# Ledger of designs, part 4: peptides against a protein of PDB entry 5ZK1

Target 1, 52 residues: chain A of PDB entry 5ZK1
Amino acid sequence: KREVRLMKNREAARECRRKKKEYVKCLENRVAVLENQNKTLIEELKALKDLY
Target 2, 52 residues: chain A of PDB entry 5ZK1 as posed
Amino acid sequence: KREVRLMKNREAARESRRKKKEYVKCLENRVAVLENQNKTLIEELKALKDLY

## One batch from the design tools (peptide; made by RFdiffusion4, then SolubleMPNN)

Design b1_p8_8_s1 (from b1_p8_8, 6 letters changed)
Fold by OpenDDE base, seed 1:
Structure b1_p8_8_s1 (fold): chain B 52 residues (1-52), chain A 8 residues (1-8)
Amino acid sequence: as target 1 above (52 residues)
Amino acid sequence: MPKLLVPS
């Protein structure tokens, strides 16, 4: 009984670490896309402002 | 455009 509980806990802890790593990677990718979009929009707004 | 890796 005890060994089976310890095995299941180790498996659950591995899965928790995997899910956390995937979630962080998803956030990092989303931030990089939003930062690039924001930079482009700021450059476009600056170019429009420099025309008027 | 970098493809957003949404976890499926």
Scores: peptide ipSAE 0.064, ipTM 0.622, DockQ to the pose 0.550
Fold by OpenDDE base, seed 3:
Structure b1_p8_8_s1 (fold): chain B 52 residues (1-52), chain A 8 residues (1-8)
Amino acid sequence: as target 1 above (52 residues)
Amino acid sequence: MPKLLVPS
């Protein structure tokens, strides 16, 4: 009984770490895309202001 | 956990 509980706890801890790593990677990718879009929009707004 | 969609 004790060994089965320790095995299940180790499996649950591996799965928790995996899900956390995937979530952080998704946030990092979302930040990189939003930062790129924000730079492009700022450059477009600057080019538009320099025309007027 | 919410699935964050990144636009391609």
Scores: peptide ipSAE 0.056, ipTM 0.640, DockQ to the pose 0.139
Fold by OpenDDE base, seed 2:
Structure b1_p8_8_s1 (fold): chain B 52 residues (1-52), chain A 8 residues (1-8)
Amino acid sequence: as target 1 above (52 residues)
Amino acid sequence: MPKLLVPS
């Protein structure tokens, strides 16, 4: 009985770490896309201001 | 999983 509970806990802990890693990677990709879009919009706004 | 909405 104890060994089966420890095995199930180890499996649940591995799955929790996997889900956390996937969530962090999703956030990192979102931040990188938003930072690139914001940079592009700032550069476009600068180019438009330098024309007038 | 939240889909990244990348605007086109």
Scores: peptide ipSAE 0.054, ipTM 0.630, DockQ to the pose 0.094
Fold by OpenDDE base, seed 4:
Structure b1_p8_8_s1 (fold): chain B 52 residues (1-52), chain A 8 residues (1-8)
Amino acid sequence: as target 1 above (52 residues)
Amino acid sequence: MPKLLVPS
């Protein structure tokens, strides 16, 4: 009984770490895309203001 | 830097 509970806990802990790693990677990718879009929009707005 | 006005 104890060994089966320890095995299930190890499996649940591996799955929790996997899901956390995937979630962090998704957030990092979304941040990188938004930072690049924000940089481009700021540069375009600067170029437009320097023209008028 | 001037505050970006987001159009409503």
Scores: peptide ipSAE 0.048, ipTM 0.583, DockQ to the pose 0.035

Design b1_p8_8_s2 (from b1_p8_8, 5 letters changed)
Fold by OpenDDE base, seed 5:
Structure b1_p8_8_s2 (fold): chain B 52 residues (1-52), chain A 8 residues (1-8)
Amino acid sequence: as target 1 above (52 residues)
Amino acid sequence: MPKLSVPS
């Protein structure tokens, strides 16, 4: 009985770490895209202000 | 963009 509980706990802990890593990677990718979009919009706004 | 979902 104890060994089966320890095995299930190890499996659950592996799955929890996998899901956390995937979530962090999704956040990092979203941040990188938003930062690039924000940079482009700031550069476009600057170029418009430098023309008028 | 994929929707951010928290792990349940």
Scores: peptide ipSAE 0.075, ipTM 0.720, DockQ to the pose 0.255
Fold by OpenDDE base, seed 4:
Structure b1_p8_8_s2 (fold): chain B 52 residues (1-52), chain A 8 residues (1-8)
Amino acid sequence: as target 1 above (52 residues)
Amino acid sequence: MPKLSVPS
């Protein structure tokens, strides 16, 4: 009984770490896209202000 | 966990 419980806990801990790594990668990708979009919008706003 | 969509 104890050994089976320890095995299941190790498996659950591996799966928890895998899901956390995937979630962080999705956040990093979303941040990179938003940073690029924000940079482009700031450059467009500067170009528009330099025309007037 | 929420699904994060990245704009293409």
Scores: peptide ipSAE 0.083, ipTM 0.717, DockQ to the pose 0.139
Fold by OpenDDE base, seed 1:
Structure b1_p8_8_s2 (fold): chain B 52 residues (1-52), chain A 8 residues (1-8)
Amino acid sequence: as target 1 above (52 residues)
Amino acid sequence: MPKLSVPS
């Protein structure tokens, strides 16, 4: 009985670490896309302000 | 884009 509980805990801990890594990677990718979009929009807004 | 859901 104890060994089966320890095995299940090790499996749950591996899955928790996997899910956390995937979540962080999804956040990092979303931040990179938003930062690039924000940079482009700021450059476009600057170019428009430099025309007026 | 996958939905950013907090793992409960």
Scores: peptide ipSAE 0.081, ipTM 0.730, DockQ to the pose 0.193
Fold by OpenDDE base, seed 2:
Parts: C-alpha cells; structure tokens; sequence
Structure b1_p8_8_s2 (fold): chain B 52 residues (1-52), chain A 8 residues (1-8)
C-alpha cells in the first residue's frame, strides 16, 4: 500500500536526520578538542621561546 | 573516538 511506503520513508528520513546530527556533534567535539590542544601547544611554544 | 566515516 502507498501509505505503508510513505510511513517507512518518514521513519528512514527521521533516522537519517538523527545520524547526521550525531555525526555533526562528533565533528564539533573533535574540532573543539583539537583547537584547545593547538592553543595549548602554541602557548607552550611561546613560553619556551620567552625562556631562551 | 568514533571513526568519522562520511556516509558513502
């Protein structure tokens, strides 16, 4: 029936949006960690250069 | 860390 196909499509579209949101959140968290690590390493390198 | 797999 057409209605069952439309229901399955709506479910698949909800799951696709959920997976995309989880993927974006994982990227955002990884970017934030890398940006913080990069900032710390740059600050440590500056502090070492100011000692010599 | 979950592997950042792009959905192919």
Amino acid sequence: as target 1 above (52 residues)
Amino acid sequence: MPKLSVPS
Scores: peptide ipSAE 0.077, ipTM 0.718, DockQ to the pose 0.162

Design b1_p8_8_s3 (from b1_p8_8, 6 letters changed)
Fold by OpenDDE base, seed 4:
Structure b1_p8_8_s3 (fold): chain B 52 residues (1-52), chain A 8 residues (1-8)
Amino acid sequence: as target 1 above (52 residues)
Amino acid sequence: MPKLLTPS
């Protein structure tokens, strides 16, 4: 029936949005870690250059 | 958390 197809489509659309949100959150967390590591390495390289 | 592979 049409109603069963519409229900399955709504469930699939909810699951697609959930997976996309989890993937984006994983990327945002990885970017924040890499940006912090990069900042620390740049500061360490600057401090090392300012000694010589 | 999905393990983002750190290359050894």
Scores: peptide ipSAE 0.057, ipTM 0.640, DockQ to the pose 0.104
Fold by OpenDDE base, seed 2:
Structure b1_p8_8_s3 (fold): chain B 52 residues (1-52), chain A 8 residues (1-8)
Amino acid sequence: as target 1 above (52 residues)
Amino acid sequence: MPKLLTPS
């Protein structure tokens, strides 16, 4: 009984770490896209101001 | 699953 509970806990802990890693990677990708979009919009706004 | 925002 104890060994089966420890095995199930180790499996649940591995799955929790996997899900956390996937969530962090998704946030990092979202931040990189938003930072790039914001940079492009700032550069476009600067170029438009330099024309007028 | 949060959808990845793709740049347009």
Scores: peptide ipSAE 0.058, ipTM 0.696, DockQ to the pose 0.096
Fold by OpenDDE base, seed 1:
Structure b1_p8_8_s3 (fold): chain B 52 residues (1-52), chain A 8 residues (1-8)
Amino acid sequence: as target 1 above (52 residues)
Amino acid sequence: MPKLLTPS
C-alpha cells in the first residue's frame, strides 16, 4: 500500500512539473508575439505622427 | 494549445 502511494505521488509530481513548463512556454510565446505587435504599432504611429 | 499566429 505505501509504495503504490509513493509511486502515484512521484507520477503526479512529474505531470505537475510538465504542465507548469508547458504553461510558462505558452506565456513566453504570447509575450513575444504581443511585444512584436506592440513595437510595430508604435513604429506605425510614430511614422504617421512624423507625416502630420 | 492553439498555435499562436505570428504575423509575418
Scores: peptide ipSAE 0.055, ipTM 0.684, DockQ to the pose 0.090
Fold by OpenDDE base, seed 5:
Structure b1_p8_8_s3 (fold): chain B 52 residues (1-52), chain A 8 residues (1-8)
Amino acid sequence: as target 1 above (52 residues)
Amino acid sequence: MPKLLTPS
């Protein structure tokens, strides 16, 4: 009984770490997209202000 | 634009 509980705990801990790593990677990708969009919009706004 | 990778 004890060994089975320790095995299940190790599996749950591996899965928790996997899910956390995937979540962080998703957030990093979202940040990179939003930063690039924001940069482009700022550059477009600057070009429009420099034209008028 | 970079593609967003969603968690599976």
Scores: peptide ipSAE 0.068, ipTM 0.665, DockQ to the pose 0.721

Design b1_p8_8_s4 (from b1_p8_8, 6 letters changed)
Fold by OpenDDE base, seed 2:
Structure b1_p8_8_s4 (fold): chain B 52 residues (1-52), chain A 8 residues (1-8)
Amino acid sequence: as target 1 above (52 residues)
Amino acid sequence: MPKLEVPS
């Protein structure tokens, strides 16, 4: 009985760490895309202001 | 964009 509970806990802990790693990677990718889009929009706005 | 849901 104890060993089966410890095995199930180890499996659940591995799955929790996997899901957390996937979530963090999704956040990091979204931040990188939004930062790049924001940078491009700021550069475009600067270029438009420098034309007038 | 995938939904950024925290795994509950």
Scores: peptide ipSAE 0.062, ipTM 0.690, DockQ to the pose 0.184
Fold by OpenDDE base, seed 5:
Structure b1_p8_8_s4 (fold): chain B 52 residues (1-52), chain A 8 residues (1-8)
Amino acid sequence: as target 1 above (52 residues)
Amino acid sequence: MPKLEVPS
């Protein structure tokens, strides 16, 4: 009985770490997309202000 | 969250 509980805990801990890594990677990708979009919008706003 | 691929 003890060994089965330790095995299940190790599996749950591996799955928790996997889910956390996938979540962080999803946030990093979302940040990079938003930073690129924000940069483009700021550059477009500067180009419009420099034209008038 | 959908996987957003960052355009390289």
Scores: peptide ipSAE 0.059, ipTM 0.652, DockQ to the pose 0.141
Fold by OpenDDE base, seed 1:
Structure b1_p8_8_s4 (fold): chain B 52 residues (1-52), chain A 8 residues (1-8)
Amino acid sequence: as target 1 above (52 residues)
Amino acid sequence: MPKLEVPS
């Protein structure tokens, strides 16, 4: 009985770590896209201000 | 977990 519970806990802990890694990677990708979009919008706003 | 979508 105890060993089966420890095996199931180890499997659940592996799956939890996998899901956490995937979630962090998704956040990192979203941050990189938003930072790029923000940079482009700032450059466009600067170029528009330099015309007037 | 919330589904995060990155615009293409």
Scores: peptide ipSAE 0.059, ipTM 0.660, DockQ to the pose 0.137
Fold by OpenDDE base, seed 4:
Structure b1_p8_8_s4 (fold): chain B 52 residues (1-52), chain A 8 residues (1-8)
Amino acid sequence: as target 1 above (52 residues)
Amino acid sequence: MPKLEVPS
């Protein structure tokens, strides 16, 4: 039936949007952690350079 | 999609 195909398409489109949102959130979290680690490493390198 | 692990 046409209605069953349209229902399955709507479900697949919802799932595609959900997976995309989860992937973006995972990238945003990874960027935030890497930016924090990079900042800490730069501050540590500066503190070591100011000691010598 | 590979699961991106974030280091703790």
Scores: peptide ipSAE 0.064, ipTM 0.672, DockQ to the pose 0.136

## One batch from the design tools (peptide; made by RFdiffusion4, then SolubleMPNN)

Design b1_p9_1_s1 (from b1_p9_1 with A7V S9E)
Fold by OpenDDE base, seed 2:
Structure b1_p9_1_s1 (fold): chain B 52 residues (1-52), chain A 9 residues (1-9)
Amino acid sequence: as target 1 above (52 residues)
Amino acid sequence: SLPAPPVLE
């Protein structure tokens, strides 16, 4: 009984760590895309203000 | 919801 419980806990721990790593990677990608879009929009707004 | 952290033994 104890050994089977420890095996299931080790499996659940591996899956939890995997899902956390995937979630962090998804957030890092989303932040990088939003930061790049924001930078581009700020540069476009500056270029438009320099034309008038 | 994040999966609950396994209880560290």
Scores: peptide ipSAE 0.048, ipTM 0.655, DockQ to the pose 0.114
Fold by OpenDDE base, seed 4:
Structure b1_p9_1_s1 (fold): chain B 52 residues (1-52), chain A 9 residues (1-9)
Amino acid sequence: as target 1 above (52 residues)
Amino acid sequence: SLPAPPVLE
């Protein structure tokens, strides 16, 4: 009985670490996309200001 | 919601 509880806890701990890693990777990708979009919009706004 | 970490016994 104890060995089965320890096995289930180890599986739950592995799954928790996996889900945390996937969530962090999703946030990192979202930040990288938003930073690139913001950079492009700032460059477009500069180019537009240089025309006036 | 993120799953809570298993309590380390």
Scores: peptide ipSAE 0.047, ipTM 0.643, DockQ to the pose 0.118
Fold by OpenDDE base, seed 3:
Structure b1_p9_1_s1 (fold): chain B 52 residues (1-52), chain A 9 residues (1-9)
Amino acid sequence: as target 1 above (52 residues)
Amino acid sequence: SLPAPPVLE
């Protein structure tokens, strides 16, 4: 009985670490895309203000 | 919601 509880805890801990790593990677990718889009929009707004 | 961390024993 104790060994089955320790096995289930080890499985739950592995799955928790996996989900946390996937969530952080998703946030890092979203930040990189938003930073690039923001940079492009600022450059476009500057180019439009330099024309008028 | 992230699942609560298993108690690290």
Scores: peptide ipSAE 0.047, ipTM 0.652, DockQ to the pose 0.116
Fold by OpenDDE base, seed 1:
Parts: structure tokens; C-alpha cells; sequence
Structure b1_p9_1_s1 (fold): chain B 52 residues (1-52), chain A 9 residues (1-9)
């Protein structure tokens, strides 16, 4: 009985670590996209101000 | 919701 509980806990621990890694990677990708979009919008706003 | 971290035993 104890060994089966330890095996299930180890499996749940592996799955939790996997899901955390995937979530962090998703956030990192979202930050990189938002930073690039923000940079582009700032450059477009500068170009528009330099036309007036 | 992220699954709760397993208790590290």
C-alpha cells in the first residue's frame, strides 16, 4: 500500500513539474511577443510624430 | 488552475 502511494506521488510530481515548465514557456513567449509589439508601436508613433 | 504542487515527501 505505501509503495503504490509513493509511485502515484512521484507521477503527480512529474506531471506538476511538466505543466509548470509549459506554463512558464507560454508566459515567456507571450512576453517576447508583447515586447516586440510594444517596440513596433513606439517606432510607428515616432515615425508619425516626425511627419508633423 | 495549476494543479497543487505535490507534497515533497
Amino acid sequence: as target 1 above (52 residues)
Amino acid sequence: SLPAPPVLE
Scores: peptide ipSAE 0.048, ipTM 0.653, DockQ to the pose 0.116

Design b1_p9_1_s2 (from b1_p9_1, 3 letters changed)
Fold by OpenDDE base, seed 5:
Structure b1_p9_1_s2 (fold): chain B 52 residues (1-52), chain A 9 residues (1-9)
Amino acid sequence: as target 1 above (52 residues)
Amino acid sequence: ELPAPPELK
């Protein structure tokens, strides 16, 4: 009984670490996309302000 | 539940 509980705990801990790594990677990708979109919008707003 | 990873559309 104890060994089966320790095995299940190790499996759950591996899965928790995997999910956390995937979540961080998804946030990093979302930040990179938003930073690029924000840069483009700032450049477009600057170009529009320089016309008037 | 971990919030679903924001799908990069």
Scores: peptide ipSAE 0.070, ipTM 0.717, DockQ to the pose 0.143
Fold by OpenDDE base, seed 4:
Structure b1_p9_1_s2 (fold): chain B 52 residues (1-52), chain A 9 residues (1-9)
Amino acid sequence: as target 1 above (52 residues)
Amino acid sequence: ELPAPPELK
């Protein structure tokens, strides 16, 4: 009984670490896209303000 | 395009 509980806990801990790594990678990709979009929009807004 | 948020299941 104890060994089966320890095995299930090790499996659950591996899956938790996998899901956390995938979630962090998705957030990093979203941040990189949003930072690039924000930079482009700020540059476009500056270029438009420099015309007037 | 923004990558879709991971479905928290």
Scores: peptide ipSAE 0.068, ipTM 0.718, DockQ to the pose 0.183
Fold by OpenDDE base, seed 2:
Structure b1_p9_1_s2 (fold): chain B 52 residues (1-52), chain A 9 residues (1-9)
Amino acid sequence: as target 1 above (52 residues)
Amino acid sequence: ELPAPPELK
């Protein structure tokens, strides 16, 4: 009984670490896309202001 | 559960 509980806990801990890594990677990709969109919009706004 | 990040629209 104890060994089966320890095995299940180790499996649950591996899955928790996997899900955390996937979540962080999704946030990193989201930040990179939003930073690129924000940079483009700032450059477009600057180019528009430099014309007038 | 970790909240799923909202999709980029």
Scores: peptide ipSAE 0.067, ipTM 0.708, DockQ to the pose 0.167
Fold by OpenDDE base, seed 3:
Structure b1_p9_1_s2 (fold): chain B 52 residues (1-52), chain A 9 residues (1-9)
Amino acid sequence: as target 1 above (52 residues)
Amino acid sequence: ELPAPPELK
């Protein structure tokens, strides 16, 4: 009985670490896209202001 | 539960 509980706990801990890593990667990708969009919008606003 | 990654809209 103890060995089966330890096996299930190890599997659950591996799956928890996997899901956490995937979630962090999704947030990192979102941040990179939003940072690039904000940079482009700031550059476009600067170029528009430099025309007047 | 981890919150669902909010979709980029």
Scores: peptide ipSAE 0.062, ipTM 0.698, DockQ to the pose 0.167

Design b1_p9_1_s3 (from b1_p9_1, 4 letters changed)
Fold by OpenDDE base, seed 1:
Structure b1_p9_1_s3 (fold): chain B 52 residues (1-52), chain A 9 residues (1-9)
Amino acid sequence: as target 1 above (52 residues)
Amino acid sequence: PLPEPPVLK
């Protein structure tokens, strides 16, 4: 009985760590895309203001 | 949603 509980907990802990790593990677990618888009939009807004 | 930690039983 104890060994089966320890095995199930070990599997659940592996899956939790996997899902956490994937979630962090998705956030990092989203931040990088949003930072690049924000930079581009600021540069475009500056270029448009410098025309008038 | 953040992944839930394994429930210790």
Scores: peptide ipSAE 0.056, ipTM 0.642, DockQ to the pose 0.143
Fold by OpenDDE base, seed 4:
Structure b1_p9_1_s3 (fold): chain B 52 residues (1-52), chain A 9 residues (1-9)
Amino acid sequence: as target 1 above (52 residues)
Amino acid sequence: PLPEPPVLK
């Protein structure tokens, strides 16, 4: 009984680490896209303010 | 949401 519980916990811990790594990578990609969009919008707003 | 670590019971 104990060995089967330890095996199931090791499998669940491997899957938890995999899902955590995928979630962090998804957040890093979203941050990089939003930072680039924000930079572009700030540059466009500066260019418009320099014209008027 | 961040995945929770497996709880040993």
Scores: peptide ipSAE 0.062, ipTM 0.655, DockQ to the pose 0.146
Fold by OpenDDE base, seed 2:
Structure b1_p9_1_s3 (fold): chain B 52 residues (1-52), chain A 9 residues (1-9)
Amino acid sequence: as target 1 above (52 residues)
Amino acid sequence: PLPEPPVLK
């Protein structure tokens, strides 16, 4: 009984670490996309202001 | 939300 609980806990801990790594990677990708979009929008707004 | 760590039972 104890060994089966320790095995299941070890599997759950591996899965928790995997899901955490995937979630962080998803956030990093989202930040990189939003930073690039924000930069482009600021450059476009600057170009529009320089026309008037 | 971040995944919760496994609860020790």
Scores: peptide ipSAE 0.061, ipTM 0.661, DockQ to the pose 0.141
Fold by OpenDDE base, seed 3:
Structure b1_p9_1_s3 (fold): chain B 52 residues (1-52), chain A 9 residues (1-9)
Amino acid sequence: as target 1 above (52 residues)
Amino acid sequence: PLPEPPVLK
């Protein structure tokens, strides 16, 4: 009985770590896209202000 | 939401 509980806990812990890594990667990609969009919008606003 | 860690029973 103990060995089966330890096996199931090891499987659940592997799956938890996998899902955590995928979630962090999704957040990192979202941050990188938003940072690039904000940079572009700031550069466009600067270029527009430098015309007047 | 972050995945919950397996609760040790």
Scores: peptide ipSAE 0.065, ipTM 0.667, DockQ to the pose 0.137

Design b1_p9_1_s4 (from b1_p9_1, 3 letters changed)
Fold by OpenDDE base, seed 5:
Structure b1_p9_1_s4 (fold): chain B 52 residues (1-52), chain A 9 residues (1-9)
Amino acid sequence: as target 1 above (52 residues)
Amino acid sequence: ALPAPPVLE
């Protein structure tokens, strides 16, 4: 009984770490996209101000 | 929701 609980805990710990790594990667990708969009919008706003 | 960490006994 104890060995089966330890095995299940090790599997759950591996899965928790995997899901956390995937979630962080999803956030990093979302940040990179939003940073690029924000840079483009700031450049467009500067170009519009420099035309006046 | 983030997966809850397993309790290490």
Scores: peptide ipSAE 0.049, ipTM 0.639, DockQ to the pose 0.122
Fold by OpenDDE base, seed 2:
Structure b1_p9_1_s4 (fold): chain B 52 residues (1-52), chain A 9 residues (1-9)
Amino acid sequence: as target 1 above (52 residues)
Amino acid sequence: ALPAPPVLE
């Protein structure tokens, strides 16, 4: 009984760490895209304001 | 929801 509980806990721990790593990577990619889009929009707004 | 971390025994 104890060995089976320890095995299941080790599997659950591996899966938890995997899902956390995937979630963080998804957030990092989303932040990088949004920061680049925001920078581009600010540069475009500045360029338009400098033309008028 | 993220799966709860296993309690470290």
Scores: peptide ipSAE 0.044, ipTM 0.631, DockQ to the pose 0.108
Fold by OpenDDE base, seed 4:
Structure b1_p9_1_s4 (fold): chain B 52 residues (1-52), chain A 9 residues (1-9)
Amino acid sequence: as target 1 above (52 residues)
Amino acid sequence: ALPAPPVLE
């Protein structure tokens, strides 16, 4: 009984670490997309301001 | 919320 609980805890710990790594990668990708969109919008706003 | 980590053994 104890050994089966320890095995299940180790499996759950591995899965938690995997999910955390996937979540961080998702956030890094979202930050990169938002930074690129923000840069483009700032460049478009500058180009619009230079027309007036 | 991320599930709380089980104790790291």
Scores: peptide ipSAE 0.047, ipTM 0.638, DockQ to the pose 0.121
Fold by OpenDDE base, seed 1:
Structure b1_p9_1_s4 (fold): chain B 52 residues (1-52), chain A 9 residues (1-9)
Amino acid sequence: as target 1 above (52 residues)
Amino acid sequence: ALPAPPVLE
């Protein structure tokens, strides 16, 4: 009985670590996209201000 | 939702 509980906890720990890694990777990708979009929008706003 | 932490690491 104790060994089965320890096995299930180890499986849950592996799955928690996997899901955390996937979540962090999703956030890192979203940050990189938003930083690039923000840079482009700032450059477009500068180009528009230089026309007037 | 963040994954729930295991009871033992």
Scores: peptide ipSAE 0.049, ipTM 0.647, DockQ to the pose 0.165

Design b1_p9_2_s1
Fold by OpenDDE base, seed 3:
Structure b1_p9_2_s1 (fold): chain B 52 residues (1-52), chain A 9 residues (1-9)
Amino acid sequence: as target 1 above (52 residues)
Amino acid sequence: PLPPPPPLP
């Protein structure tokens, strides 16, 4: 019984670390997309303000 | 459980 509980705990800890790594990677990709979109929108807004 | 990612702006 004890060894089975320790195995299940090690599996749960591996899965927790996997989910955390995937979550951070998702946030990093999302930040990169939003930074690029924000840069483009600021450049477009500047170009429009320089026309008027 | 991890919190959901923040909403898109």
Scores: peptide ipSAE 0.064, ipTM 0.710, DockQ to the pose 0.182
Fold by OpenDDE base, seed 4:
Structure b1_p9_2_s1 (fold): chain B 52 residues (1-52), chain A 9 residues (1-9)
Amino acid sequence: as target 1 above (52 residues)
Amino acid sequence: PLPPPPPLP
């Protein structure tokens, strides 16, 4: 009984670390895209203001 | 539990 509980806990801890790594990678990719979009929109807004 | 991953843009 004890060894089976320890095995299940080790498996759950590995899966928790995997899911956390995937979640962080998804956030990093979203931040990179949003930073690029924000940069482009700021440059477009500057170019539009320089016309008037 | 971790929140659901953010949607891809």
Scores: peptide ipSAE 0.058, ipTM 0.698, DockQ to the pose 0.191
Fold by OpenDDE base, seed 2:
Structure b1_p9_2_s1 (fold): chain B 52 residues (1-52), chain A 9 residues (1-9)
Amino acid sequence: as target 1 above (52 residues)
Amino acid sequence: PLPPPPPLP
């Protein structure tokens, strides 16, 4: 009984770490896209202000 | 449970 519980806990802990890594990677990709979009919009707004 | 990751823009 104890060894089976420890095995299941190790499997659950591996899956938890995998899901956390995938979640962080998704957030990092979202931040990179939003930062690039924000930079582009700020550059476009500067270019428009320099024309008038 | 971790919340679902938000969709990419």
Scores: peptide ipSAE 0.062, ipTM 0.703, DockQ to the pose 0.161
Fold by OpenDDE base, seed 5:
Structure b1_p9_2_s1 (fold): chain B 52 residues (1-52), chain A 9 residues (1-9)
Amino acid sequence: as target 1 above (52 residues)
Amino acid sequence: PLPPPPPLP
């Protein structure tokens, strides 16, 4: 009984760490996309202001 | 529980 509980706890802890790593990677990818979009919009706004 | 991962844009 104790060994089965320890095995299930180790499995649950591995799955928790996997899900956390995947979540962080999804956030990092979203940040990179939003930073690139923001940079492009700032450059477009600058180019529009430099015409006047 | 972790919130669902944000949708990719």
Scores: peptide ipSAE 0.067, ipTM 0.715, DockQ to the pose 0.191

